# Peptides against a protein of PDB entry 2AUS: the designs that were tried, part 108

Target 1, 323 residues: chain A of PDB entry 2AUS
Amino acid sequence: ADIKREVIVKDDKAETNPKWGFPPDKRPIELHIQYGVINLDKPPGPTSHEVVAWIKRILNLEKAGHGGTLDPKVSGVLPVALERATRVVQALLPAGKEYVALMHLHGDVPEDKIRAVMKEFEGEIIQRPPLRSAVKRRLRTRKVYYIEILEIDGRDVLFRVGVEAGTYIRSLIHHIGLALGVGAHMAELRRTRSGPFKEDETLVTLHDLVDYYHFWKEDGIEEYIRKAIQPMEKAVEHLPKIWIKDSAVAAVAHGANLTVPGIVKLNAGIKKGDLVAIMTLKDELVALGKAMMSTQEMIERSKGIAVDVEKVFMPRDWYPKLW

## One batch from the design tools (peptide; made by RFdiffusion4, then SolubleMPNN)

Design b2_p17_2_s3 (from b2_p17_2, 8 letters changed)
Fold by OpenDDE base, seed 5:
Structure b2_p17_2_s3 (fold): chain B 323 residues (1-323), chain A 17 residues (1-17)
Amino acid sequence: as target 1 above (323 residues)
Amino acid sequence: SEAIRKELEAFIEEKLA
């Protein structure tokens, strides 16, 4: 998630009209909620679906969705996209995850051996999805980006792990236990990151949401509920971005594909087939789409479809039709 | 746990009633 992408400017003279759109930091509270994502601290016990249903009831919402399932017993970072932002979860599903896990070993192992063996699990691992997963039980590779041992207390190993989306930490711990020769199981698991969402000042509980909604509705205090909800643009921070001219925004908001002349600036390293975020010059999310060109092709070409627009988020009236 | 789930459910139902 923390990969800084270079920004290449294609049109250095492009300006934006300050009267058009609603920048993420300047939305009225009702509009902020309609285009919001909650960085929820999911408690252990409920399913991710139960938690989403409760958020809808608490905030009087028609629609919401989560950025990647946590098992009932797993706590921590669950992004919940609200109302018009609900479909932004498609950007979060493939995003990297971080966990803190407690592994319990079924036998005594020297600390040096624990450290050595766990280091060997950094990189590509082969996993089989659990029986309870809706995913076909085919063997698949997953990346373990890093393993950081936090504490070793006898048979208990507390560690931080960064992983590719859909890596099963329970399966990882099982394989580590086999490699250690004693076996192991996952005692506890907490998700500490889901793409751009992490344990920080934006993390809120269901109790916080109840109180903050009450303060807004009964006392007229917007501050707490405003801070508890992140703009939907937060949910695409980890994606490669393409920034477009004001004159192109309304067309894309109507579902037109992005053409090369509409591009003002873009991230380096976009490949054909990548999921990209189409942004205004005010960093408003217009749409998600599939790149039809590389970054280099988008720079060199004067014409053609740069992005196949898959999902529009921006209302059609935020920017004028300039065609 | 199931206990935490039920407690949280009860809390939410109480506050939304």
Scores: peptide ipSAE 0.297, ipTM 0.896, DockQ to the pose 0.909
Fold by OpenDDE base, seed 1:
Structure b2_p17_2_s3 (fold): chain B 323 residues (1-323), chain A 17 residues (1-17)
Amino acid sequence: as target 1 above (323 residues)
Amino acid sequence: SEAIRKELEAFIEEKLA
């Protein structure tokens, strides 16, 4: 969600040492890659796993992971987290998605009726996962945040759709076709957004990655490969954040839970059980964790576990141990 | 889609050889 979260300051006098850590903008190229996420334009044809395997070969990487599977025939935004950032994909799995879809109707329907019926599919819908999915085939509710009709050409309907994670556009189109009384199928699908990753200047192809890697290795030009890789912090922009004292960073980087005294500032609207990003005062991702308190409890309490730390990203040596 | 996959595979194998 593009919702700007309010920031509540608990300690307005908290400072950070500029000698500690590696802010996203100050990482050497090798370190930038180790903590990187590619906003990949996945081509139609290959699986998301094949594409990740190719990226690992192209960039000489040991590990990588993607921010949510696209079917072989589906193109567009596939976030690929690299090396030490690989686990950041868990922040992207629950994130909202946007698609552009081409729906083909199996009969003639007046445009006014198409528009009226498609608008009724905004909000809560009931879906069953397709047979090929690893998800249990139970009925489930999903949110359709918006439907924007881009073009209607006879039986072909091009539309943009924003959806909750794990909404099946193929199933949505099938239900729209049933509601129209003529039936429909999904002709084409492109993903245009996955949480904070969208179609913008950061979107790159596999061909771009090959060329940019060669420019770095053969010509010594790192600019292109640097721009092609986003810092892992990009992958958590949509999450509520908690910023911590320099003195708390090393403990959290060692896997200690975040306690209330370590908090400098935090986003409003955190609930118990929310996935949150723990950040330094230099906007470095330390860890992901589960909120054990609300924002209000984190403000009012003097002690206690604020966040159960689930995944550490920051190395243990970037900040000194102050315990 | 299989044609695109094969072309991309061939391109990657050529560049990584």
Scores: peptide ipSAE 0.314, ipTM 0.902, DockQ to the pose 0.948
Fold by OpenDDE base, seed 2:
Structure b2_p17_2_s3 (fold): chain B 323 residues (1-323), chain A 17 residues (1-17)
Amino acid sequence: as target 1 above (323 residues)
Amino acid sequence: SEAIRKELEAFIEEKLA
């Protein structure tokens, strides 16, 4: 998620009208909520669905969705997309995740051996989804990006782990325990990152949301609830982006596919089939779509469908129809 | 964890009543 993608400028003369749209930093509070994502600190105990239901009640919302299920016993980063932003969670489902896990070993193992064996689990691992998962129980490869041992206290191993989406940390710990020869189980698990969402000043509790909503509704103080909700554009920070002309925005907002002439600038390294975010020159999310061309093809070609638009977020009236 | 869930549920129901 932290890899700065190169930006290739295709039209260096393209300007944007300041009267059109609502940049993420300039949305009225009601509109900010309608296009918001909460970086929720999910408590241990409730399901991710229960937590989303409570957020809807707390904030008086019709719809919301989460950026990837946490088990009831698992705490930490749960992105919750609100109202008109609800569908942005599809950008977060495939995103990498980080956890802090406490592994309990079922026997004594020298620290040097623990460190050596855990390092062997960096890279590609084979997992079978647990019975309780909605995912088909087929063997699948997953990437472990890194394992950082934080502390070893006898049989307790605290570690940070970066993983591909849908890696089961419980299964990883089970396999580490088998490789150590003594067995192991997951004692505790916290998610510390889900794509662009991490443990930082934007992380809020359900208690915070109750209080902040009350301060807004009863006291007229909007600043707390405004800070507690991130713009939906945060949920696509990790995606490759294509920035479009003002004249193309309304068409895409109506569900038209993005054509090559509409592109002002784009990230390097887009491949055909990639999920991409279509942005205005004010960094507003217009839509998510599937790249129909590579970055190179989008540069070299003068015409054609660049992006198959799958999910529109921007209202149709924020930019004028220029066709 | 179930205790935390019940406490949180009770808190939310009290605040939303």
Scores: peptide ipSAE 0.298, ipTM 0.895, DockQ to the pose 0.915
Fold by OpenDDE base, seed 4:
Structure b2_p17_2_s3 (fold): chain B 323 residues (1-323), chain A 17 residues (1-17)
Amino acid sequence: as target 1 above (323 residues)
Amino acid sequence: SEAIRKELEAFIEEKLA
């Protein structure tokens, strides 16, 4: 969800030193790759793990991880976090997903009935994970945020669906088919969104990556590979953010918890227990952590642990120790 | 889908050789 979060300023006089850090737009190409996320158009056929392995080979990387498994037959948006950014996938795993699905009905159903029944599947649904899922097969609720019917051609229903992470579209289609009384199956599925990653100009293929890496290594042209890799900060755009003083950055980068005095500005609507991104005033990702206070508590309190820091991304030397 | 996988695997192996 493009939840525009209000920004509350606590310290309007806080300045940042332009000599410290590496803003996402100012990283040298090697550093950009080390803190990169690819918005990959996963082809149908390979597993998400095979694709990650290929990206590591193509880009000569030691580490990479993906922002949520796509089945072999499923194409589309697969965020692949690189090297030092690999752990940012933790922010993407719980993020909402969008798909375009082709549902094939096993019988004839009037269009008006299709539309009416599919609308009833918006909201909370009960799902059981498929047998092949590493997830315990417990019944669980999932949110369907929206269903948009794109086209109905006889027994073929093309639709866009926004869902909570770990909603099984195959299971949704099966249940829609049962509710229609004729049965249905998933003919095709493409993921069109994974949190902040969507089908846009940043979407690249494995072929693009091969070519763009070649242009960089053989021809010295970095422009293509630079554009093909997003800064890791993109992978946290959907999270509530807390921006911190320059003097707090080095401590957090060393794994210290964020205390209230370090906060310059923050998003509204943070609750205790939320996953939050700790940012510099230059919009650099320092760390992910668990909010120990609400936004309101972080405003009203003068002291205390605001965020329990779980995952540090920023190198320890980008900002000086100012204590 | 298996054909696409094999073709893509072959392409990647050819380009990385």
Scores: peptide ipSAE 0.306, ipTM 0.898, DockQ to the pose 0.916

Design b2_p17_2_s4 (from b2_p17_2, 10 letters changed)
Fold by OpenDDE base, seed 2:
Structure b2_p17_2_s4 (fold): chain B 323 residues (1-323), chain A 17 residues (1-17)
Amino acid sequence: as target 1 above (323 residues)
Amino acid sequence: SEAVRAALEAEIAAALA
């Protein structure tokens, strides 16, 4: 998620009409909620689905979805996309994750050996999904981006780990325990990051949401609930972006594919087949789609389909039809 | 309403116990 992407400008003269659309920071509270994502601190105990159901009850919502399941016993960062933003979770499912884990060793191991062996688990690892996962139980590789040992207390090892989506920390700990020769199990797990969502000032509890909704509905104070909900655009910050002309926005909002002439600027390093976010010049999310060209092809070509539009988020009426 | 808030708080607390 921390990949700084260069922005290549294709049309430096492109302007945007300030009267069109609703920029993320300029949405009325009801519209902000309709296009919102909560950075929820999931408590241990409930399932991710139960927590989503509670959020829907607390905030009186018809629809919501989460950005990647946490097991019942696992706490921490659970992005919950609301109402019209519900489908933005598709951008979060493939995003990297960070956890803080407590590993309990089943025997005594010198700290130097613990540190050396855990460092060997940085990079590509082989995993099999657990039985309780809806994912087919095929052996697959996963990336461990980093392991940071925070504390070693005898047989207890507290560590931070950055991983590719769908890496099983329980399985990682089991394999570390085998490599150490004593065995190990996962005692505790907290997710500290899910793509662009992390432990920061935007992290809120279910209790916070109850209070903040009450302050809004009973006391007329919108500030707390407004701050507790992030714009849906937050959920795509980690994706490569393509910014489009005002004249292309309504067509894409109607489900038309993005063509090369509609591009104003784009991130470097887009490959064919990548999930990309189509943005307005006001940084509003129009749609998610599949890149049909590389960044280089989108620069060099004058015509053709740049993005196959898969999921539209923007309402059809925020920008005028200019076709 | 305060009653709905209190009921939700109690339900959350019971599920976390």
Scores: peptide ipSAE 0.024, ipTM 0.672, DockQ to the pose 0.087
Fold by OpenDDE base, seed 3:
Structure b2_p17_2_s4 (fold): chain B 323 residues (1-323), chain A 17 residues (1-17)
Amino acid sequence: as target 1 above (323 residues)
Amino acid sequence: SEAVRAALEAEIAAALA
């Protein structure tokens, strides 16, 4: 999620009309909610789907979706995209995750050996999806980006772990236990990060949402509910971006593919097949799509389809048709 | 998990009433 991407400017003369669109910071509260994502602190107990259903009830919403399932017993960061933003969760599903886990060892192991063996699990690991997973039980590689041991208390090991999406921490702990020779199980798990969403001042509970909605509807105080909801653009911060001309926005908002002439600036390192966010010059999310060219091809070519537009978020009327 | 769910549901329901 923290991959800093260089921005390459293709058209340094491109300007944007301040009268067009609704930048994330300038949306009325109702519109902000319609294009919002909640950084929810999921409680332990309910399923991620139950929690989404609660958010819909609390906020009187027709539609919402979550940015990657947490097991019922797992707490922490669950991004919940609202209404018009619901489909932005697809950008979060492949995003890296961080967890704090408590591993219980089934035997005594010297601390130095625990540290050494856990360090060996940084990098590529082989996993088999659990039986409860909708994913076919095929062996697959996953990346463990880092393991940080926070505390070792006898047989209890508290650690932070950054992982590729769909890494099973329970399986990781099982394999660590096997490597230690004593076995281990996952005692507790909390998700501390899901892509750009982390434990910070934007993290809110279901109770917070109840209160904040009440303050807005009954007391006319919108500040709390406004703060509790992030703009949908937050959910794409980790993606490579392509910024487009005002003249291209309406076409993309109508579902047209992005062509090379519409590009103003773009991130370095886009590959063909990458999921990319198409942005306005005001950092509004227009659409998600599949890159049909590399960054280099998008710079060098004068024409052609740069992005196959898969999902439009921006309303068709925010920008005028300029064709 | 059902007990925790039921408790949360009751609590949220009470807060929404």
Scores: peptide ipSAE 0.041, ipTM 0.697, DockQ to the pose 0.539
Fold by OpenDDE base, seed 4:
Parts: sequence; C-alpha cells; structure tokens
Structure b2_p17_2_s4 (fold): chain B 323 residues (1-323), chain A 17 residues (1-17)
Amino acid sequence: as target 1 above (323 residues)
Amino acid sequence: SEAVRAALEAEIAAALA
C-alpha cells in the first residue's frame, strides 16, 4: 500500500466542473454511508461474517462485505464495505496484510539464533493451505515482505510480519519452529493492516458504531458516525489510478470501457492485466477495471481501449452525458 | 432507539464472552 506511484500528466489543461459529482469529503451523511468502508477492529471470538451481520444491524444496512476473512480467534483490522461500496472489497482481497503474532517455542533457543532464523524467512515461503480453507490444498508460494521482532521473552516471541495476501501466519510459525529445531505454535494473532487500512484513528469497534449511530439518529450528531466511516476511495488507495476527463465520467459510469482520449493523468508502472481504479479529477472512484495497455502505451497512443471496466461504483447521474 | 442499542450491546457482549 505504501508504494508511492509517480503521477504522469497527459493533459495539463483539463479542468473539472465543481458542480458535478460528490467528492469524498463533500458527501451528505446518508450518501457517505452508501459509499463507505469501516476500518473495524474485529474482536476475538466471532467470525468475520457474524461481525458483518452485526454492522448491518447496527447501521440498518441492506448490504455489506469484508475485505478478507479473519479467523474467529484473530482480532484487528477488518475493512467492511457498506451498501453501494460493498464490491470494493475485491480491491482489498489481493492486498498485502500485516500482523502482530505471538509465537510460543516448544524449547529454549538462544535469542541470537531466533533473530537469525526469523530473518531467513523474509522472502518467498512455501505453504500448504490448512484443511479448513476453501482453497484447494496445493503447495503454493507466498511472500513475506518483512519480519520485525518486537520482543523476546524466553520462549515467547512477539513479532510484526508483512505478508502477501493468503499467507498463513500459523504455517509460518510452524516452519520457523522447525527451523529452530524445537517446534513452535501460534499463541496469538492480530491483523494490524489490510492494504490501506491500518491501526490508526480510523479504527473503530462494534461498540463505537453502536454509540455513534445512536448519537446520529437520536441526538442529530453526525460527526462521530461520519468519522467512523471512510469513503470507498480509501479502499483503492493501494491500486494504480487513472484520472479521467469530466466528459468521460458518465460513459464509464454507464459501463463503457475507458478509451485513451479520456485520460488526464495516470500512475506510472501500470501493466496490461493490472487492476486499476478509474478516478475523476476530484478523486471520486468511478470504476474498477483491467488495464488493457501499459502506462507507456496509454501515453503514446492517441486511441484504443485503455481499461476494460469490470465494476462501476459511481451513479450514472453524478456527471452529465457530454456526448 | 435506546432499547435496540441495549439489545445490540447485550448480544455483542454475549458473543464475546
């Protein structure tokens, strides 16, 4: 998520009409909720689905979805996309994750050896999905981006780990324990990051949501519930972006593919086949789609399909049809 | 309503116990 992507400007004269659309910071509270994502602190105990069901009850919502399952015993960052934003979770499923884990060793190991061996697990690891996983139990590679040891207390090792989506921390700990020669198990696990969502001031509990909804509905105070819900655009911050002309917005909102003339600016490093976010010049999410060209091709070409539009989020009436 | 709030809080508490 922290990959700063260069922004290449293709049309430096492109302007946007301030009367069109609803920028993320200017949505009425009801519309903000309809296009919202909660950075939920999932408690240990319930399933991710039970927690989503509670959020729907608390906020009186018809639809919601989560940005990647946490096991019942696992706490921490669970993005929950609301109503019209529900489908934005598809951008979060492949996103990197961070965890804080407590590993318990089954024997005494010198601290220097613990540190040395855990450092060797940065990079590619081979994992087999657990039996409870809906995924076929085939061996697969996963990336461990970093391991940071926070504390070592005898046989208890507290560490932070950044991983590719669908890395099993339990299996990582098992393999570390084998490499140490004593064995190990996962005592505790908390997810501290899911793509752009992290432990910060936006993290809220189920209890916070109950209170904040009450303050809004009974007392008319919208401030708390507004802060507790992030705009759906937050859920795509980690994706490469393409910003489009006002004249292209309505067409894309109707499900038309983005053509090269509609592009105002774009991130560097887009490859053919990448998931990209199509944005307005006001940083509103129009759609998600598959890049049909590289960044370089989108700059050099005067015509052609730049993005195959897969999921539209923006309503068709926010921008006028200019064709 | 306060009654709905209290019921939700109780359900959450029971599920976390």
Scores: peptide ipSAE 0.169, ipTM 0.840, DockQ to the pose 0.088
Fold by OpenDDE base, seed 5:
Structure b2_p17_2_s4 (fold): chain B 323 residues (1-323), chain A 17 residues (1-17)
Amino acid sequence: as target 1 above (323 residues)
Amino acid sequence: SEAVRAALEAEIAAALA
């Protein structure tokens, strides 16, 4: 999520009509909820599915989905996409994760040895998914981006870890314990980040949502519920983006593939096969799709399919048909 | 209503216990 991507401009004269669409910051509260994502602080105890069911009851919603399962005992950052935004979770599933974990060692180990061995687990690791996972139990490589030891108290090691999606921290701790020669287990786990969602001022509890919905429905105060729900565009901040002409928006919203002439600007470093977000010039999410060209090919070519559109989010009527 | 809120809060608390 923190990777700054260069923006390459193809058409510096392209303008947008301010009367068309609904920018993320200008949606009426009902529409904001329909295109919202909650940065939920999941409590320990319930499943991620139970928590999603609770949010649907609290906010009187028909549909919602989460951006990646947390185990019942695991707390912290659970993005929950609402209503028309529900399908945006597909952008969050492959996103990197951060955790704070408490590891308990089964024997005494010198602090210097703990630090040295844990540093060796940065990089590529081999994991087998746990029995409870719906994922096939095949050995797979995963990347550990960083390990930061926060505290060592005898046999208790508190650490921050950044990992590739689908890395099992319980398995990592087990392997660290084996490498230390004493064994170890995961005592506690909290997820502190899921792609663009982190522990910040946008993190809310189930109780906060109950209160904020009440303030809106009974007192007419929308400020709290508006702040508690992020626009769906937040859920794609970590993706490479392509910004399109107003004249291309309605076609893409109808499910047409994006062609090269529709591109105004784009991020550098797009490769063929990448998941990309198609945006308006007002930073509205139109669709997610698969890049059919690199950034360089999209710059050099005058025609062709740039993006195979997989998921449309924008309603067909926000922009006029200009074809 | 406050009654619906209180009932929902109690149900959440019971599910988290």
Scores: peptide ipSAE 0.082, ipTM 0.789, DockQ to the pose 0.113

